# Ledger of designs, part 201: peptides against a protein of PDB entry 6RO1

Target 1, 216 residues: chain A of PDB entry 6RO1
Amino acid sequence: LGKEIEEYIHKPKYCLPFLQPGRLVKVKNEGDDFGWGVVVNFSKKSNVKPNSGELDPLYVVEVLLRCSKESLKNSATEAAKPAKPDEKGEMQVVPVLVHLLSAISSVRLYIPKDLRPVDNRQSVLKSIQEVQKRFPDGIPLLDPIDDMGIQDQGLKKVIQKVEAFEHRMYSHPLHNDPNLETVYTLCEKKAQIAIDIKSAKRELKKARTVLQMDEL

## One batch from the design tools (peptide; made by RFdiffusion4, then SolubleMPNN)

Design b2_p30_3_s1 (from b2_p30_3, 12 letters changed)
Fold by OpenDDE base, seed 1:
Structure b2_p30_3_s1 (fold): chain B 216 residues (1-216), chain A 30 residues (1-30)
Amino acid sequence: as target 1 above (216 residues)
Amino acid sequence: EEEKREEEEEKLREKNEELLKDPSVLDPLK
């Protein structure tokens, strides 16, 4: 169900107004979870589909992310990798396709004007860590309906199902309602099929667009 | 120059701390 919500939130139609400098966002690329980072800026890139000549605009957000130092040494040829759990890492400005945003926070931080110095980038990590301390149950998310204004009936139905599920879990913690597993597995299967169709379309697009980001 | 950078970092930290005092001030459009 969370993944179904992500499929709405990462759409440029909905998220672009909220990608202001300092906005906390969560970035995930396939198996690489960068966790929470901070938006620096975003840009619209003109992309021409080679087969149709159709303009398919790409939206790239520059996000300050905690990266492994090892990946930075090969940065000329290799994509940045997330810092290992035991690694200090280094905060780097990474160009991210907007559809790789897994979450958007209601929190918007003040950030240094100059992010070229390493110390200024690392100070933002301290600020993220302070936010995490203030919110032990997790960094607050934008509400997709109330904050983002998403009117999609499919999303409303997903949220209603989540709320009904949560209400049932809290009201009957001991009822292994077998319908919960079936609703989860059906929602996960539908979400996974929709994600697999979209990810297969996106992997076909990403195989093309990661190649295009290496050309940018 | 270094002192100015430290002062700017401190001011930035203070602003973020003030922002985080009241989570209700989190206007997603501000």
Scores: peptide ipSAE 0.304, ipTM 0.821, DockQ to the pose 0.343
Fold by OpenDDE base, seed 2:
Structure b2_p30_3_s1 (fold): chain B 216 residues (1-216), chain A 30 residues (1-30)
Amino acid sequence: as target 1 above (216 residues)
Amino acid sequence: EEEKREEEEEKLREKNEELLKDPSVLDPLK
């Protein structure tokens, strides 16, 4: 179900308006999970499909990601690798194909204007860590329907299934641990607050998104 | 120069902390 949602949200037609500088995004590449990073910029690259000669635009997002220091010492031609769990790592601006975005957060951080200094890049990691502390249940996601405005009926059905599954998980009396009920109630309240905030914010975004589409 | 960078980092941290205090951080519009 999560993967089915990812198949919608990573499509440029849906996600590009949300790839503003400072947006938190989760990046995965062929088994490499970089976790949460911050959007710096994105660009459209012209690509020609070798078989059809058709222009297939590639969208590349520059994401500030926590990378292994080992991968940074290797030649500029090697793909950056995620920091190991036991490694501090280093924040690097990594060009990422937009379809490798596994999640997009509702959170948009302020970022340094100059990301050339290591300290400025590492300051963004501190900000990400602060977000993670504020959201122990996970960084809040953009709602594909409510926030991203995806009208696809297939996605709506997937979301309904997810919601029904979550509701079943929460409604199953995990009878024995009073802490679990508290966590679930907090998760439900947080989810409801997120929905209510989203509904209020959807009205505001409809007004702003019209202005940004005219600049694209 | 270093002092100015530290001040800018602090201001940026403060802005992000303030941002995260606003329940409207869950606003995909922000």
Scores: peptide ipSAE 0.324, ipTM 0.832, DockQ to the pose 0.248; fails the geometry check
Fold by OpenDDE base, seed 3:
Structure b2_p30_3_s1 (fold): chain B 216 residues (1-216), chain A 30 residues (1-30)
Amino acid sequence: as target 1 above (216 residues)
Amino acid sequence: EEEKREEEEEKLREKNEELLKDPSVLDPLK
């Protein structure tokens, strides 16, 4: 259910107005979970010519993310990796495709004007950690209906199912059933597999389109 | 120069702490 909501909120038509500098966002790329980062800037990559009608314009958001120091030593062409749980990591500005945003917070932080110094980037991590301390149940999310103005009936049905599920979970004395964590983990895994299959199908379609252009 | 950076970091931290004290932080338009 949370993943079904994600499929709406990461769409540029809904999220772009909320990608202001300082906005807290979660970034996930396949198996790499960066956790919470902060929006620095966004750019529209140039319109693919209108005649290739089906490719939605790619939007890139620059997000300050906690990255592994090992991944930073690898050339500027390699994808940044999230910091390991046991490492300090380093805050880096990472160009992120907008569809990799897994969550958008209602929280918008003040950020340094100059993020070139490492200390200024690390200060933002301290601010994120302070937000996390203030919200032990999780950083507050934008409401997709009330805040983001999404009117899609499919989303409304998903939200209603989430609310009904949550209500059932809290109303049943078995909310402390350790099997609930297992069911959640299984549901998350199943939903991740479904997303991965969809992503892989999209990549395969893109790769085929590129190969067809080289044969012309 | 370091002192100025520390002062700017502290000011930014203070602003974020003040922001987080305001229950209006839940307002996505702020």
Scores: peptide ipSAE 0.304, ipTM 0.818, DockQ to the pose 0.333
Fold by OpenDDE base, seed 4:
Formats: C-alpha cells, structure tokens, sequence
Structure b2_p30_3_s1 (fold): chain B 216 residues (1-216), chain A 30 residues (1-30)
C-alpha cells in the first residue's frame, strides 16, 4: 500500500513544484537504498523515444546523497552506490530520475550555496542527522492530498485502504488475521516496482550518457 | 577563509534549528 502511494508522488506532474533546493527526499534505485538526501536542483531534458519519435521529457533531480567511497573512485564510469550502514561514506551530488524518489518530506533545509567543498557537503549530512534526531518516528512526509494537491481517485482509494489496515492493526493486536492476500499483492507490487526501477535505470544510464555528452 | 566557512555553517545550523522548532510552519511551497 505504501508503494502504491509512491507511484503517484514520484510523477513529475505532482512532485516537481516541491523539488526546491533543500527539500528532503528518499532515493531508491533497484536494491540500492540511499536513504534520505537533499535536493540541490532539477532539470528538464528533452528525450526522443527511439521507437515513436514522441518527445518524452525526462526530469533529472540532483540530490545530495551519502555514497560509498568505493563508488566515488569509479564515479566517471559507474553509478554511485549507497554507503554501507557501518561506513561513514561521502556526500555527493547525484543526478537521479524523478521517478526514483520513494518519498518527499515536508522538511526543507537551508543548504550551503557552494557544494563544491567536501566540508560543505558533509555539513548537510549533519543537518539531515539533526532532523532524524528530532523525528525519532521518522522524517515527516508531504501529504499527497493536502500538500501536493493530488485529486486522483485511485490514490484516495489506496489511502483509505491504508488507513483501514492501520486501524485494524492497532485495534486488534492479537488477531492473527492471516491477510496473506495483502502480503501477496505487496510482493507482486514489489516485483513490478523492481521491473519499473530496472527500466528506469536503463533510462538513467541513457540520461547520464547524454549529460556526459553535453559537458564535452 | 576557514573561519568564514565555519561562521556560514553555524548560521545555516541556527537557521535550520529555528526552522525545525515549528515544523507546522513549513509551507511546502516556501
């Protein structure tokens, strides 16, 4: 159910107004969970679909993410990898396709104007950690209806199902209602998300190749 | 230069601390 909400909020038509510099966002790329990062900027790229000739605009958001040091050494040729739990890592500005955003926070931080120095990037990690300390139950999310203005009836039905599930879970802690069916639908959706992320990685790889060509 | 960077980091920290005192005032469009 939470994953169904993600399918709405990561759509450019809904999330772009909220991708201001300093916005906290979660980034997931297939099996790689980067956790919380901070938006630096976003850009619209013209993409021509090779099979239809239709202009399908790609939206790329630059996100400051905690990356593994190993992935940084190969940053010219390889995709950034998330820092391991026990690794300090390093904060890097990573170009991310907008549909790879798994969550958007209501929190917008003040960030350094110049993110070229390592110390300025690491200061943003300290700010994220301070937010996490203040919100032990998790960083607050944008409300998809009240904050983002999403009017889709499919989303409203998903939210109602989430609320009804949460209410049942909290009201009947001892009833093992084997709602095995909801676990299966969650597993199938996890598989579909994995497919969509795989397609998205292929598009991100293409978009990175285009970015490297524009810098040459 | 280092002292100026530390002062700018401190000012950003203070601004973020003030912002986080009342998360309800976080206009998602501001």
Amino acid sequence: as target 1 above (216 residues)
Amino acid sequence: EEEKREEEEEKLREKNEELLKDPSVLDPLK
Scores: peptide ipSAE 0.316, ipTM 0.826, DockQ to the pose 0.348

Design b2_p30_3_s2 (from b2_p30_3, 16 letters changed)
Fold by OpenDDE base, seed 4:
Structure b2_p30_3_s2 (fold): chain B 216 residues (1-216), chain A 30 residues (1-30)
Amino acid sequence: as target 1 above (216 residues)
Amino acid sequence: EEKKREEELKKLEEENEKLLKDPSILKPLK
């Protein structure tokens, strides 16, 4: 159900007004979870659909993300990879398709004007870690209705289902076999990860085609 | 130049700390 909400919030129609410099966002690309990063800027790219000739604008957000040092050495040819949990990593500005945003925070940080120096980029990681320390239960999210102003009836129904599910879990803690909930949550996670991977692969293939066209 | 950058970073850290103490941070900057 949380993933169904993600399908609404990552739509350009809803999220673009909130992608200001310094906004905390969570980025996931297929199986790669970059965790929390910071928006630097966004751009609109003109894309022509190859089959229809219709203009389908692509939105790219530049996000400062913690990347593995190994992936950065090959950054000219390969996509950046998230830092391993035990790795310090390096903060890099990575162009990300807007649909790869899995969460948008209410928190907006002040960031250095010049992100070319490594120390300036690493200072932002320190700021993210300070935010995480202040919010041990997780970084606060934008409310899709109250903050983002999404009026979609499908989203309202999803939220109502989430609230009803949470209320039932809270009201009947003893009847939920902890094994059944874990299995269902794992199965839904696996199924949704598979769908998200398939969708992200299709869009990444389209985006790579557009990025390669801008370099020709 | 390096000292100036360190001072600017320290100022940003202080501004972010003040920001995080403001309960209004939870409100979208309109």
Scores: peptide ipSAE 0.218, ipTM 0.778, DockQ to the pose 0.318; fails the geometry check
Fold by OpenDDE base, seed 3:
Structure b2_p30_3_s2 (fold): chain B 216 residues (1-216), chain A 30 residues (1-30)
Amino acid sequence: as target 1 above (216 residues)
Amino acid sequence: EEKKREEELKKLEEENEKLLKDPSILKPLK
């Protein structure tokens, strides 16, 4: 259910107005979970092929993310990788496709004007960690209806199902059943697989379109 | 120059700390 909400939130139509500098966002790329990062800026990359007027504009958001030091060495040629759990990592500005945003926070931080110095980037990590300490139950999310103004009836139905499920879960004496956590994990895995398949299909379609350009 | 950067970072940390104490943090900052 949370993933169904994500499918609405990451749409440029809805999220672009909220991608201001300093906005907290979660970034996930397939198996790579970067966790919470901070928006630096966004750009519209028009892959307007002159002959295929229907290529949806690709939106790229630059997000300050905690990356592995190994990925930094290869950052010119390879995709950034998230810091390992036991690694300090380094905050880097990473260009991220907007559809890879898994969550958008109501929190917007002040960030340094110059992010070229490592210390300036690392200071933002300290700020993110402070936000996480203030919100032990999780960083507050933008409400897709009340804050983002999404009017889609499909989303409203999803939200109603989530609320009904949460209400049933908390009202049922078995909410402490460890089996519920397992069911949740399995449901999340299935939903993740469905998203990953959809994302992979989109990437494949884009890759084919790029390959066709190189052959012309 | 380094001292100036440290002062700027400290100011940003203080501003963010104030922001986190504001109940309005639960709402989107416009």
Scores: peptide ipSAE 0.235, ipTM 0.781, DockQ to the pose 0.309
Fold by OpenDDE base, seed 5:
Structure b2_p30_3_s2 (fold): chain B 216 residues (1-216), chain A 30 residues (1-30)
Amino acid sequence: as target 1 above (216 residues)
Amino acid sequence: EEKKREEELKKLEEENEKLLKDPSILKPLK
C-alpha cells in the first residue's frame, strides 16, 4: 500500500509543483535509502522514446543528500551512496530522477544561497536533524489529496484501505501476535505512510509553525 | 528550444514560489 501511494506521489504531473528549493524529500534508489534530503532545484530533460520517437520528458531534481565520504571520492564515475549508519557522511547535491522520490514533506526549509561551502551544506543537515527531533513520529508528509490535489480514484481507494488498516491496528491491541514485529516493520512502513498522511494533516499546522521558526 | 524550456522551468519555479508564499492552502499549480 505504501509503495502504491509512492507510485502516485513521484509522478511528475503531481509532485513537480511541490519540488521547490528547501522542500524536504526522501530519496531511495533501489537498495540505497538516502533518507531525508532537501530539494535544491529541478530540471526538465528531453528524452526521446526509442520505439515511438515520442518526446517523453525526464525530470531531474537536485537534492542535498547525506552521502558516504567514500562515494564522494568516486563521484565522477560512480553514483553517490548513502552515508553508513556509523559514519558522519557529507551533504552533497545529487541529481535524482523524480521517480526516485519516495516521500515529499509538507516541511520546506530555508537553505543557504551558496551550497558550495561544506559548512553551508552541513548546516542543512543540522536543520533536517532539528526537524526530525521536532517530529519524533516522523517528518510530516504532504497529503496527496488535500495538499497535492490528486484526484485519482485509485489513490483514494489505496488511502482508504491504509486508513482502515491503521484504524484496525490502533483499535486492536497488537499485543498478542508474535509475527507483529515483521508485520509491524512492513505495517510501520505502510502505516508510516498512512500515519504520515494522517499525521501530516494534523502536523500540517505544526509544520507551518516550524516553517515560521527563525531557528530553522 | 532549450532556452525556452529553461524559461518555462523558471516560470514554474517562480509560480511555485509564489504559491507557497500564499498562506492559503497549497493550491496545486493549474
Scores: peptide ipSAE 0.021, ipTM 0.499, DockQ to the pose 0.074
Fold by OpenDDE base, seed 2:
Structure b2_p30_3_s2 (fold): chain B 216 residues (1-216), chain A 30 residues (1-30)
Amino acid sequence: as target 1 above (216 residues)
Amino acid sequence: EEKKREEELKKLEEENEKLLKDPSILKPLK
């Protein structure tokens, strides 16, 4: 369900108006989860489809992301990698294809005008961490319907299903393990539920992407 | 120059803190 929503929100026709400098976005590239970053800029690149000669515009968003220091050494030749959980990492401006945006936040931060100094980039990480601290249940997302104005009936149905699923998860936590109740605060449970919902949403998207490839 | 940069960063932090205290943060900043 979350992946189905993602399939809508990452479409340029819907998300581009919200990709202003300072907007919090979540970036995922295959197995690489960069987590939350901040939009710096975006650009439209003309691409020509090799088979049809049709112009297929590629949208690239420059996102300030926490990257591994190892990946930065090879940044001229290799794609940036997310910082390891045990690593501090370094904030870098990374060009990201718009379809790799897994979430868009309602939060838009003030960012330094000059991101060349490392301290300026790291200050943005501090700001992201403060946002995360303020929202223990997760950074608030743009509503695809109310905020993004997506009119697609398919999306409305997906959202209704997601809301129903979330309601069921909150009312009947699948993990009524009494051990989980004793170990995790209500906030931690809610956060875990949110992660599980997000994971389930991701699996649904993968299934749908496979189905769309079979129809092409 | 460094002191000026630190002051600018501090100002941005303060502005972001104010933003996060605004209950409208849950709404898309139009």
Scores: peptide ipSAE 0.240, ipTM 0.786, DockQ to the pose 0.339

Design b2_p30_3_s3 (from b2_p30_3, 16 letters changed)
Fold by OpenDDE base, seed 3:
Structure b2_p30_3_s3 (fold): chain B 216 residues (1-216), chain A 30 residues (1-30)
Amino acid sequence: as target 1 above (216 residues)
Amino acid sequence: MEEERKKKEEELQKKNDELLKDKSILDPLK
């Protein structure tokens, strides 16, 4: 369900207005989870599609992320990597494609005006950690409907399913059952709901693609 | 006020450009 919401919020159409300097965002690239970082800036880059000659806009957000020291050595040729769990890492400004944003927080931090000094970058990590301490249940997210103003009916249906699932979880008598079997059953139900949502989205995407082909 | 904000944004952009000069874009394809 979280992944389905992510598919909406990372779209430039919706997220760009919220990518102000200091905004907390999560960055994930496949298996590489950088966790929470801070937006420094964003830019629109033109990319020429090789087959169409049309300029497809690429949106790159500059995010201050905790990176491995190894990734710094190859930063010119290789993508940054997240700090290892046992590694201190270093806060680095990383150019990130906007679709790699997995979450956007309602929280904005004050950032140093000069991020060239390591100490200034590391101070931002301390600020992130302080925010995390204040929100033990997780850093607050922007509401995709109320805060981000997303009017997509597909998203509304996803949210309704999440809310209905949560309501069922809390209203179910087994919510108080400490048995591991209850946790497994809840996980299976959650997985099934996620599959159903994913299938419905694929059908909607196919339907839209067919409509676009009929308009050509 | 607005001009001063714009200048600060331009200065920040210059600093960011220096930080990013030799950095690869984080991309699932890389």
Scores: peptide ipSAE 0.224, ipTM 0.782, DockQ to the pose 0.027
Fold by OpenDDE base, seed 4:
Structure b2_p30_3_s3 (fold): chain B 216 residues (1-216), chain A 30 residues (1-30)
Amino acid sequence: as target 1 above (216 residues)
Amino acid sequence: MEEERKKKEEELQKKNDELLKDKSILDPLK
């Protein structure tokens, strides 16, 4: 279900208005997860489809991403690679096709006006890490309907299914099962569902309030 | 005012172009 939502949000017709400088975005290229980066700019490139001759505009978003130092040496010939988990890496502005955006955050950062100095780029990484610390449950996402204004009925049905699933999980008597945490962790791992962290936090806050009342 | 805005946009674009010089576009087909 999370992947189905991604198929909507990365479409230029929906995401372009939200790709302002400083917007947090997640970039994923197949098996390469760059994690969270920051939008610097975007551009439209003319592309001609080889088979139809139709103009298919390519949208390239310039994203400040944490890259491996090895990938920087061959940046002219090879695609950027994400920094390894244990690697410090280096923040680089990477031109990314817009459909490689796996998530768009509601958070927008201030970025340095000059990103040529390494220190200025690395300062943005520190800012991302501070945002991650403030949101231990994950960086908040734009709501596809409420924030992005997507009116697609297919997306609405997906979201309704997610909400119905979450409601069923919450309503299930398994709240007394000590394995609930394990099921939630497995569901969170499988369901990188763009759960509106705001709605989920409200429901979690309600659930905690109910649990605290039963312990009195 | 409009000319100053345009000049700032051009300067920003120039800086971005310098940052992207000799960088390949991240493309799943590559």
Scores: peptide ipSAE 0.230, ipTM 0.788, DockQ to the pose 0.043
Fold by OpenDDE base, seed 2:
Structure b2_p30_3_s3 (fold): chain B 216 residues (1-216), chain A 30 residues (1-30)
Amino acid sequence: as target 1 above (216 residues)
Amino acid sequence: MEEERKKKEEELQKKNDELLKDKSILDPLK
């Protein structure tokens, strides 16, 4: 079911409006899962299909991803690889074909204006990790219907099946955890809190900057 | 205002181009 949704959301006609700088996205290339990264920019490249001569535009999204240091050595000739679980890795801006986006979050982070310094790139990783701590059940996704406006009837049927399955799981007598209704409201509140974390981190940074100025 | 925005966008684009210099596109066909 999740894979079926993915087939819709990675289509340029649906996802491009949501690929703003700072948007959290998941990137997966076959067996390589990069996990959550942050959109820096995107571009449309003219491409000519070799067999038909038809113009087929390629959409390349620039995503800040945690990459293996080994893969960075040959970045000119080899595609980036995800950091290994035991590896620190390094945050790098990677040009990614848009169809490799496996998920798009409702969360949008602040990114540094200059990502050339390693520290600036690594600060974004810290921000992703902070978001993940705020969402222990997973980073919130854009709703493909309500947020992304996808009108496809096939997708609607998939979503209905997912909702019906979830409802059955939650209606099971073992899952009478009264906190579940609060989880969706908390996910909306936490999505609001993620927006507020951006404001609160700005306020905390302002407050720390003000506190540092008052100690000076 | 618009010129200043455009200039900032151009500066950002230059920075991005520098970051992407000599990087292979992540493509499952490669």
Scores: peptide ipSAE 0.226, ipTM 0.779, DockQ to the pose 0.034
Fold by OpenDDE base, seed 5:
Structure b2_p30_3_s3 (fold): chain B 216 residues (1-216), chain A 30 residues (1-30)
Amino acid sequence: as target 1 above (216 residues)
Amino acid sequence: MEEERKKKEEELQKKNDELLKDKSILDPLK
C-alpha cells in the first residue's frame, strides 16, 4: 500500500509544484535508501527517445543527501551511495531523477546560500536531525489529497485502506495535537523550519491552470 | 523585486552547476 502511494507521489504532474528549495524529501534508489534529504533545486531536461523520436522530458531534482565518503571519490563515474549506518558520511548535492523520490514532507528548511563549503552542507544535516528529534513518529508527509490535490480515484481508495490501517496503528494523540502548529512555530524559531503548504498549493493551482491553457 | 529574485535564482543555479559539474545523475538504470 505504501508503494502504491509512492507511484503517485513521484509523478512530475503531482510533485513538481512542491519541489521548492528547502523541501524535505526522501530518496531511494532500488536497495539504496538515502533517507531524508533537502531539495536544492530542480530542472527539466529535454530527452528524445531514440526509437520513437518522442519528447520524453526528464525531471532532475538536486537533493542534498548524506553520502558515503567512498562514493565521493568516484563521483564523476559512479553513482552516489548512501552513508552506512556506522559511517558519518558527508552531505552532498546529488542530481536525482524525480521518480526516485519516495516521500515528500510538509516541512521546508532554510538552507545556506552557498553549499560549496562542507560546513554549510553539514549544518543542513544537523537541521534534518533536529527535525527528526522533534518528530519521533516520523517527519510529517504532504497529504496526497489535501495538500497535493491529487484527484485520482485509485489513490483515494489506496489512502482509505492505508488510513484504516494506520488509524488502527496510529492511535497516537500527537497527530491530533492542536499544539502541532505551536510545535511547528517552535521548530521554525529554533531550527529554521518553515511550513509553506499554502504557497505550494498556490503554485500547484497556477501550474494546473497553465497546463489547462496549453491544452485549449 | 522580481529582477532581484531572478538574479538570486541565477546565482543559485550557477553555484549548483559548479557543484554538479562532475556528478552523475542518480538513475536506477546506471
Scores: peptide ipSAE 0.180, ipTM 0.738, DockQ to the pose 0.024

